# Peptides against a protein of PDB entry 6RGO: the designs that were tried, part 362

Target 1, 392 residues: chain A of PDB entry 6RGO
Amino acid sequence: MALKLLGFNQDATCFSVISSNKGVTIYNCDPFGKCFELEKSTSNDEELDFLVEMLFSTSLIAVVDKTIGASKRKKLKIVNTKRKATICELTFPHEIMDVIMNRKIICVVLKSDQIFVYDISCMKLLRTIDVRGEKLKSTSKFRNSEAVGDIGVRVSLSTDNNSILCYSSYSKSDKENAPLNDIVVFDALKCIQINVLPAVHQSNIVCIACSPDGMLMATASEKGTIIRVFKTIDTENDEPILVNEFRRGSRPSRISEMKFNHDNTLLACVGESDTIHIFALPVTTTEADANEDDTLQQSSHSLSSSINGLQYISKGLANRFGKIIVSKIPTQSQQRHVAYIKIPENAKYRIGFPKDTTNTIHICGEDGNYLVYSIPRNEVGPCTLVKSNTFD

## One batch from the design tools (peptide; made by RFdiffusion4, then SolubleMPNN)

Design b2_p30_7_s2 (from b2_p30_7, 14 letters changed)
Fold by OpenDDE base, seed 3:
Structure b2_p30_7_s2 (fold): chain B 392 residues (1-392), chain A 30 residues (1-30)
Amino acid sequence: as target 1 above (392 residues)
Amino acid sequence: SKPTINWKVSKEEALEEIKKLLEELEELLK
């Protein structure tokens, strides 16, 4: 059967798939098995397409039927899986491109480059973010959204108490063809813009990940060769916002998904390549009270982050966000993966980090494999397969 | 145009159902 992967939930306790014959199926990871099925509404052999966002392991899901029909693609259903019933249906002016949920909010991304932020508890609209809105003041020509193929606004949301929303935005270049290479950091609870990171890549950003706590953000461009990790909040200290730069590979390859683990020590990426890459993040040891005794020899390989080279050239252009991120990190500071998983060629995979085991990664494939891997701590190498299951 | 919400029952019953699902989440996260 043709499977399409929707992905893992926030804590990797469940994953969702589209089966061409059945519709949407949600699997539990442990114990492994089907926990919910949403039957296809159409008898036709039409290619099924859905967005599904779960509220962790609860019976609350958000569903968009993207199967043929412009009206359906504009509707978000909130469903109780235990009752198999729609609680409410939201209708948007444009096609829904993405839906993200955490404990407090739902973010809905439209093909119009609008982000709608809702309070989940009351389904009240908190904010509409128009990512094009700053450009519309200068150039009246709506770019026909048809010609900008697979390039849209990308979003990521923190899963924990801080509802930090990171999204891609258009650069301020007067060129009709400005890339989506800026990042905006937004407090979705307070509805306040925290930060703007200009020109974080040379080309459009196609993948964003926010850490569970919202303190870190990872970005990848269309090239997918370099992953950058940023702090979301400006610390009062003149610390560089750019924390890490990772090299996935030398050859261009699209990254489809990135995720942090729950303690911000690992970043995984997956995409069109035969390899899932896992990168180690420097533990920001806050120099809080190192009480004496537990000399656990964490071999702090002091990766001497020679991040000395990021001269913020503050040219005195009066606009608040005039920090040009000069992307000249010396090629010497580009870290490679610490661990990897080989996956079948042409199989799409999704990744998830379970909450309770920081050195475990869950993966699932359109080949019908659900796999659990152990991540090596002390050596650079392959991950070890711990569990495997199959699904249809 | 503004987004619209269609409540499948009443708004009050739908919000009480969402509240119960959020209570379930708070129990799962303890």
Scores: peptide ipSAE 0.581, ipTM 0.955, DockQ to the pose 0.924
Fold by OpenDDE base, seed 1:
Structure b2_p30_7_s2 (fold): chain B 392 residues (1-392), chain A 30 residues (1-30)
Amino acid sequence: as target 1 above (392 residues)
Amino acid sequence: SKPTINWKVSKEEALEEIKKLLEELEELLK
């Protein structure tokens, strides 16, 4: 059967899929099995298209039916899965492109480059973010975005109560065709902009991940060769702090999803390539606890030499024109993957990190495989398959 | 245009249902 992956929930306890015959199915990861099924609204053999966002392992889901007609693509249903009933339906002015949720916030991304931020507890609109801003409203030529692929505003939201929203924004270029290569960091609860990371890539950003705590973000461009990790809130001399730069590969390949693990020690990425890459994040020891325990000195020396190379990069990049000249960061500062998973070519996969096992990754494929891998801690190599299940 | 909400139950019942689901979330996250 043709499966379409929707993804894992925030803590990788569940994942959702579209089955052509059934509609939306939600699987529990442990114990593995179906926990919910949403029947398709039509008997037609039309290709099903949905957005589904779960509120963790609760019975609350947000659903957008994208299959039928321009009107349904503007509607977000809040559904109780235990009751099998819609609580409320939100109707937007434009097609819904993405929905993201945490403990407090629903974020809705529209095809109009608008982001709607809601408080879940009362379903009140807290903020409308217009990513195009007021100046670009005059060029009513909606790019005929039919021909230029899935280039739109990307968002990621911290899973914790901090509710840090990271989104791609248009660079301040006088060009009508400004790339979506800026990042805005936004406090979704206070409805304030915290930070702006200008020109983090040369091309449009197509993937963003926020850490669970909201302290880190990962970005990838249309090239998908380099992943950058930044601090979200902290700045150095009013400049963005680049924590890591990872090389996924030498060949261009789209990254579809990135995720941090629960303790910010790992970043995984998946996309159109035959490989899921997992990168280790250096634990930035805050300088404060440097006083007491002398004994663990020996192993840290090899990693520290690579970090000193990154500090020199910040000062050189602020050229007078507000472009982060991504100077040629010496190829030596590009960390490789620590671990990998081989996946079938042309199979779309999704990734999730469970809360309780920081060295475990959950993956699911449109091939009907749900797989649990153990991530090696101290060696560069393949992940070890721990559990395997199939779904239809 | 502004987004609109269509409540499928009373707004009060819907908000109490959401509240119970958020209480369930707080229990699951302990």
Scores: peptide ipSAE 0.588, ipTM 0.957, DockQ to the pose 0.916
Fold by OpenDDE base, seed 2:
Structure b2_p30_7_s2 (fold): chain B 392 residues (1-392), chain A 30 residues (1-30)
Amino acid sequence: as target 1 above (392 residues)
Amino acid sequence: SKPTINWKVSKEEALEEIKKLLEELEELLK
């Protein structure tokens, strides 16, 4: 049967799929098994299309039926899976493109480039962010929204209580077709803009990942060759801090998803390529643990020499005109993956990091495979398969 | 236009149900 992957929840304890015959199914990862099913409302052989966002492993889900008609595509249902009952239904002015959730916040992205931020506890609208309206304040030129295909506002939300929202915005260029290549960092609880990262790529941003704590953000463009990692909140001299630049590959390939692990030591990416790539991040030692013993010094020296090269590049490109162009890290200082997983060609996969095992990754495919891999710590190489399950 | 909310139960019962699901979440995250 044709499966369509929706993705993992925030802590990779569950994943959701669309089955053509069954509707929406949610699987538990450990113990592996079906935990919920939303039956198909129509007997027609129409291709099912849904958005489903889970609140971790709780009975709360947010559901959008995109299968039939422009009216259903504007409705978000909040459902209790244990009761199989809709708690409430939200109706929006435009088609829903994405829904993201954490412990405190629901964000709803519309085809109109609007983001609606809700407090989950009371379903109160906290903020409407109008990404297009912010552009119109900076540039008089309308983009005709109809003709530019799969390029819309991208969002990511921290899974913690800080509720850091990262979203793509239009550059302040006087060009009619300004790319979605700026990032805004937003406190979703306080409803304040924290930071703006201008022109983080040359082309439209198509993938964003926020770290669980909201302190890091990864970005990829439509080229998908380079991944950039930034600090979200911290700035140096009012300039964005670029922590890492990773090279996924030499050939253009779309990245569909990126995720950090729970301790910010790993970044994984998946997309249209036959390979999931895993990158190591430098451990930011917080000054607090500086009191324990000297013995672990020797292995860190090889990675530290590459990091010192990054600090010198920031000083040179303070051009007089306040356009923070993220200085292209020289192609020679671009880090490669530390680990990888081979996946079937043309199979769409999703990724998740479990909370309790920072060196484990969960993956699931539209081929009906749920796989658990161990990530090597001390060597560059393939991940080791630990567990496999199948679903239909 | 502004988004609208249709409560399928009373608003009070719906908010109490959401509250219980958030309490369940806080227990799962300890």
Scores: peptide ipSAE 0.583, ipTM 0.955, DockQ to the pose 0.904
Fold by OpenDDE base, seed 4:
Structure b2_p30_7_s2 (fold): chain B 392 residues (1-392), chain A 30 residues (1-30)
Amino acid sequence: as target 1 above (392 residues)
Amino acid sequence: SKPTINWKVSKEEALEEIKKLLEELEELLK
């Protein structure tokens, strides 16, 4: 059967898939099993396409049926899975491209490059972010969005209560074809822009991940060779702080998803390559814990020696036009993966980090495999398979 | 154009249902 992966929920306790025969299925990770199914509304041999976003392991899901006609692609259903009932339906002016949730908010991304921010508790619209609107002083024709492929606004949201929203924005260039290579950091609850990271890549950003606490953000471009990690809120001399620059590979390959683990010590990436890469991050000690004399000195030493070389390169190179360009970490200081997982060629995989086990990663494939891996801490190498299940 | 909301139940019942689901979430995340 053809499976399409929708992804993991925020804490990797569940994942969702589209089965060509069944419709949408949600699986629980532990104990592994089917927990919900949304049956097909139509008997037509049409290729199923859905967006499904879960509110953690709760019975609340957001669903967009993209299978049937342009009108349904503009509708977001909030569904109670226990009741198998739609609570409400939101209708948007344009096709829904993405939906993301946390404890407090729902973000809806449209094909129009608009982001609608809702308070989940009351379904009130808090903000409309028009990512094109900052450019719309120019009567530039709607990009005939049919011919410009899978390039749109990308979003990521912190899973905590801070509700830090990171989104890709168009660079301030007089060029009609400005890339989506800026990042905006936005407080989605207060509806305030916190930070702007200009030109974080040379090409369009195709993947963004926000840390669970909203303090870090990872970005990848269409090339997918370099991943950059920034602080979201903190700035140094009003310049963006580049924390890490990771090399995924030498060959261009699209990154489809990135995730931080719960404690911001690991960043995983997956995409069109045969390899999931896991990178080590510096332990962000919050300044508050500096006073407890906690004796866990010993195990940190081996990773610390490689981390101490990563000076925060805040040095924005002002280009000849006074544009802040995020300094590139020298190619020699680009960190490689600390761990990896080999996946089948051409299999699409999704990744998730469980909250309680910071050294464990959950992965699922369109090949029908759900796999749990242990991540090595003391050595650079392959992850160890701990658990495997199949789904259809 | 602004997005529209169609409540499939009364708005009050829908908001109470969402509230209960958020209470369930806060219990799961303790």
Scores: peptide ipSAE 0.593, ipTM 0.957, DockQ to the pose 0.922

Design b2_p30_7_s3 (from b2_p30_7, 15 letters changed)
Fold by OpenDDE base, seed 3:
Structure b2_p30_7_s3 (fold): chain B 392 residues (1-392), chain A 30 residues (1-30)
Amino acid sequence: as target 1 above (392 residues)
Amino acid sequence: EKPTINWKYSKEEALEILKELLEELEKLLS
């Protein structure tokens, strides 16, 4: 059967898949098994397309049926899986591109580059964010639907109570084809913009991850060669907003998903490549316990990625938004432990980090594999397979 | 255009169902 992966929930306790013959199935990770099934509404051999977001391990799901007709693609159903009942249906003016949720907020992303922010407790609309802004209403040349490749507004939401929303925005270029290469940081609870990071990549941002606590964000462009990690909030100390730059590879390859682990020590990425990459983040050592001589032997695989590319944050943007000193990330920070998982080249995978085990990663594939890996702490190398299951 | 909401139950009953599910979440996260 053809499987399509929808992904893991916020704590990687469940994952969702589309089965061509069954519809949407949600699996529990431990104990492994089906926990919910949404039957296919139509007998037609139409390729099933759904958005499904689950609220942790609860009976609450958000569902968009994208399979049939432009009208269904505009409808979000909030469903109680235990009662097998729709609580409410939201209808939007445009096609739904993404749905994300946390403990308090549902965010709905439209093809119109609008983000709708809802309070989950009452389904009250808190904010509409128009990423195109008022000036682009005149150039309502919708990018012709055919040439709209996978380039749209990307979003990520913190899983914790802070409800930090990171989204891609259009650069302030007078060009009709402004890239989606700015990041906006938004407090979804207070409905205020916290920060704007201009031109974080040279091309459109195609992947964003927010840390669970909302303190960090990771970004990748269409090239998928470089991952950048930023602080979401300006610290009172003149510390650089850019905290990390990782090289996934030398060859262009799309990154489809990135995730932080629960304690912000690891960042994983997956995409069109045969490799899931796991990067170690610097622990912000508070100055106190710097005494332990962890003489981690420098294994000399200098990934000498020349950081020559950072010079082109043009002097011109520095005048309106204060000096984004893209400080040279000290070359010392390049020797980080990188773990990896090899995956089949033709299988799409999704990733999740469980809450209780910071050195464990859950992965699932369109090949029907659910795999649990242990991440090495003190060495660069492959992850170790701990558990495997299959699904259909 | 503004998004519309259609409640499948009374709004009051639907809000009580949402409350029950959020109480389930609080128990899972405690």
Scores: peptide ipSAE 0.567, ipTM 0.953, DockQ to the pose 0.915
Fold by OpenDDE base, seed 4:
Structure b2_p30_7_s3 (fold): chain B 392 residues (1-392), chain A 30 residues (1-30)
Amino acid sequence: as target 1 above (392 residues)
Amino acid sequence: EKPTINWKYSKEEALEILKELLEELEKLLS
């Protein structure tokens, strides 16, 4: 059967898939099994296309049926899975491209490069973000997005109560074809722009991940060779703080998804390559916990000694034209993966980090495999398969 | 154009259902 992966929920307790024969199925990860099924609304042999966002492991889902007609692609259904009932339906002026949810917020991304921010508790519209901004109001030429591939506004939302929204924005270049290479950091609850990271890549940003606490973000461009990690809120001398620069590979390959683990110690990435890469982040010891004297001298030879060479190269070379060029970390200081998972070639996989097990990663494939891997802490190498299940 | 919302229930019943679901979430995250 043709499977299409929708992804994991926020805490990787569930994942959703489209089965060409059944419709949308949501699986529970542990114990593994079907927890919800949304039957096909149509008897036609049309290729099913859906967006599904689940609110953690609750009975609340957001659903967009993209299968048939331009009208359905503009409708977001909020569904109670336990009652098998639609609570409400939102209709947008344009096609829905993405839906992201956390504890407080629903973000809806449109093909018009608009982000609609809702309070989940009452479905009140808090903000409309127009990513094309004031300048492009005149050129009502929607990029005929038929011919220019899957280049649109990318978003990521923190899973905490702070509700930090990171989104890709167009660079302020007066070129008609400005790349989506800026990042905006936005407080989705207060509806305030917190930060702007200009030109974080040379090409369009195609993947963004926000940390669960909203303090970090990871970005990848169309090239997918370099992943950059930034602080979201903190700035140094009004410049963006680049925390890490990771090399996924030497060959260009699209990154489809990135995720942080719950404690911000790991960043995983997946895409068109045969390899899921897992990178170690420096443990940001918040200075606050330095006071409790607990003498557990367990000589974890912390990999911290090798990380001491990561000078925060806050050297944003302000080029003569006031463009903050994020200083390229020297290619020699580009960290490689700490761990990896080999996946079948051409299989699309999704990734998730469970909350309670920071060294565990959940993955699922369009090949019908749900896999749980243990991530090595002390050694650079392959992840160990802990559990496997199949789905159809 | 502004997005529109259509409630399948009365708005009051739908808000109570949303409240029940958010109370379920708080119990799962506690």
Scores: peptide ipSAE 0.572, ipTM 0.954, DockQ to the pose 0.909
Fold by OpenDDE base, seed 2:
Structure b2_p30_7_s3 (fold): chain B 392 residues (1-392), chain A 30 residues (1-30)
Amino acid sequence: as target 1 above (392 residues)
Amino acid sequence: EKPTINWKYSKEEALEILKELLEELEKLLS
């Protein structure tokens, strides 16, 4: 049977799939098993397409039927899975491209490059973000999205209570073909813009990940060769702080998903390549714990691989036109993966990090495999398979 | 155009169901 992966929930306790015969199925990770099914409403041999977002391990799901020819691509259903009942249905002016949620917020991305921000507790619209801005409303040229692959606004939301929303935006170039290579950081609860990171890549951003706490953001372009990690809120001299630059590979390959672990020590990426890459992040020591004097001399020879400190070459080329350009880290300072997982070349995979085990990663494939891997801490190498299950 | 919302229950019953689900979430995250 053809499976299509929808992905993991926020804490990687569940994952969702589309089965051609059954419709949408949700699996629990531990204990492994089917926890919910949404039956196919149509007997037609049409290729099923859905958006499904689950609110952690709760009985709340958001569902969009995106099947070609379906009149439902503009409708978001909020469903209670325990009652098997729709709570409400939202209808949008344009096709829904993405839906994300956390503890407080639902964000709905439209084909019109609009983001609708809702309070989940009452389904009140808090904000409409128009990513094209007021000036571009005149050129009603819907990019014929048929010919150029799925280039749209990308979003990521923190899984905590801070509700930090990161989204791709068009560069301020008056050119009709401006790339989606800016990032906006937005407080989704207060409905305020916190930060703008201009020109973080040379081409369109196709993948964004926000950390669970909203303090870090990872970005990848259409090339998928370089991943950049930024601070979301903090700035240095009104400039964006680039924390890391990772090299996934030398060959172009689309990254479909990135995830941080729950303590911000690891970043994983997956896509069209045969390899899931895992990168180590530097531990941000918060200055607060500097006071406890506890003298324990444990001489553990941590192989301080001298990650030669990124010399902040603060060459602020303040170009006369006020465009802050994020300085590229020199190619020599680009970090590689610390761990990897080999996957079948013909199977799409999704990734998730569980909350309680910061060195464990959950993965699932269109091949019907759910796999749990242990990530090595002290060596560069392959992850170790810990558990495996199959689904249909 | 603005997005529209259609409640399948009374709005009051639907808000109570949303509250019960968010209280379930708070218990899972505590």
Scores: peptide ipSAE 0.565, ipTM 0.953, DockQ to the pose 0.913
Fold by OpenDDE base, seed 1:
Structure b2_p30_7_s3 (fold): chain B 392 residues (1-392), chain A 30 residues (1-30)
Amino acid sequence: as target 1 above (392 residues)
Amino acid sequence: EKPTINWKYSKEEALEILKELLEELEKLLS
């Protein structure tokens, strides 16, 4: 059967899939099994398309039916799965492209480059963010979004109560074809802009991940070769702090999803490549407990150029990308490693990090595999398969 | 245009259901 993956929930306790025959199915990860099914609204053999966002492991889901008719693509249903009932339906002026939520907030991204921020407790609209701003309203040439496929506003939301929203924005270049290469950091509860990171990539940003605590964000461009990790709130001399730069690979390949683990020690990425990459983040030791003694030799092992996913600290790129102060990443001796998982070629996978096991990753594939891997510590290597299940 | 909301229940009943679900979330995350 053709499966389409929707992804994991915020804590990787559940994942959602589209089955051509059934509609949407939600699986619980532990114990593994079906926990909810949403039947398809049509008997037709049409390719099903949905957005589904689950509020952790609760009975609350947000659903968009994108399968049939431009009117349905503008409707967000808030559903109680336990009651099998729609609580409310929101109708938007444009097609819904993405829906994200946390404990407090629902964010709805439209094809019009608008972000709607809602208080989940009352479904009150807190803010409308127009990413195009006033200047771009005049060029009513919506880029024929048919030809430039999947370039739109990207968003990520912190899972914690702080509700830090990161979104891609258009560069202030007077060019009609400005890239979506700026990042805005927004407090979704207070409805204030906290930070702006200009030109974080040369091309359009296609993937963003926010850390659970909202303190870090990861970005990838349409090239998908370099992943950058920034502080979200903290600045150095009013300039953005680049914490990490990772190389996923030498060949261009689209990144579809990135996730931080719950303690900000790991960043995983998945996409069109046969490999899920997991990068180790340096633990920011607060300056206090630097006791003198561990003169652990800087073994500058020049890990040879052949391993796809080498952490490249590009000393030289600091000068070419303007005002990104590459803070002197303290060369803390923590062995920055890359773990990996091999996946079937052309199989789409999704990733999630469970809360309780920071060195475990959940993955699921359109091949019908749900897999749990253990992530190696302090070395570059393959992840170890711990558990496997199949779904249909 | 502004987004519209259609409540499937009374607004009061729908807000009570949302409250129950958020109390479920608080219990799951405690």
Scores: peptide ipSAE 0.569, ipTM 0.954, DockQ to the pose 0.931

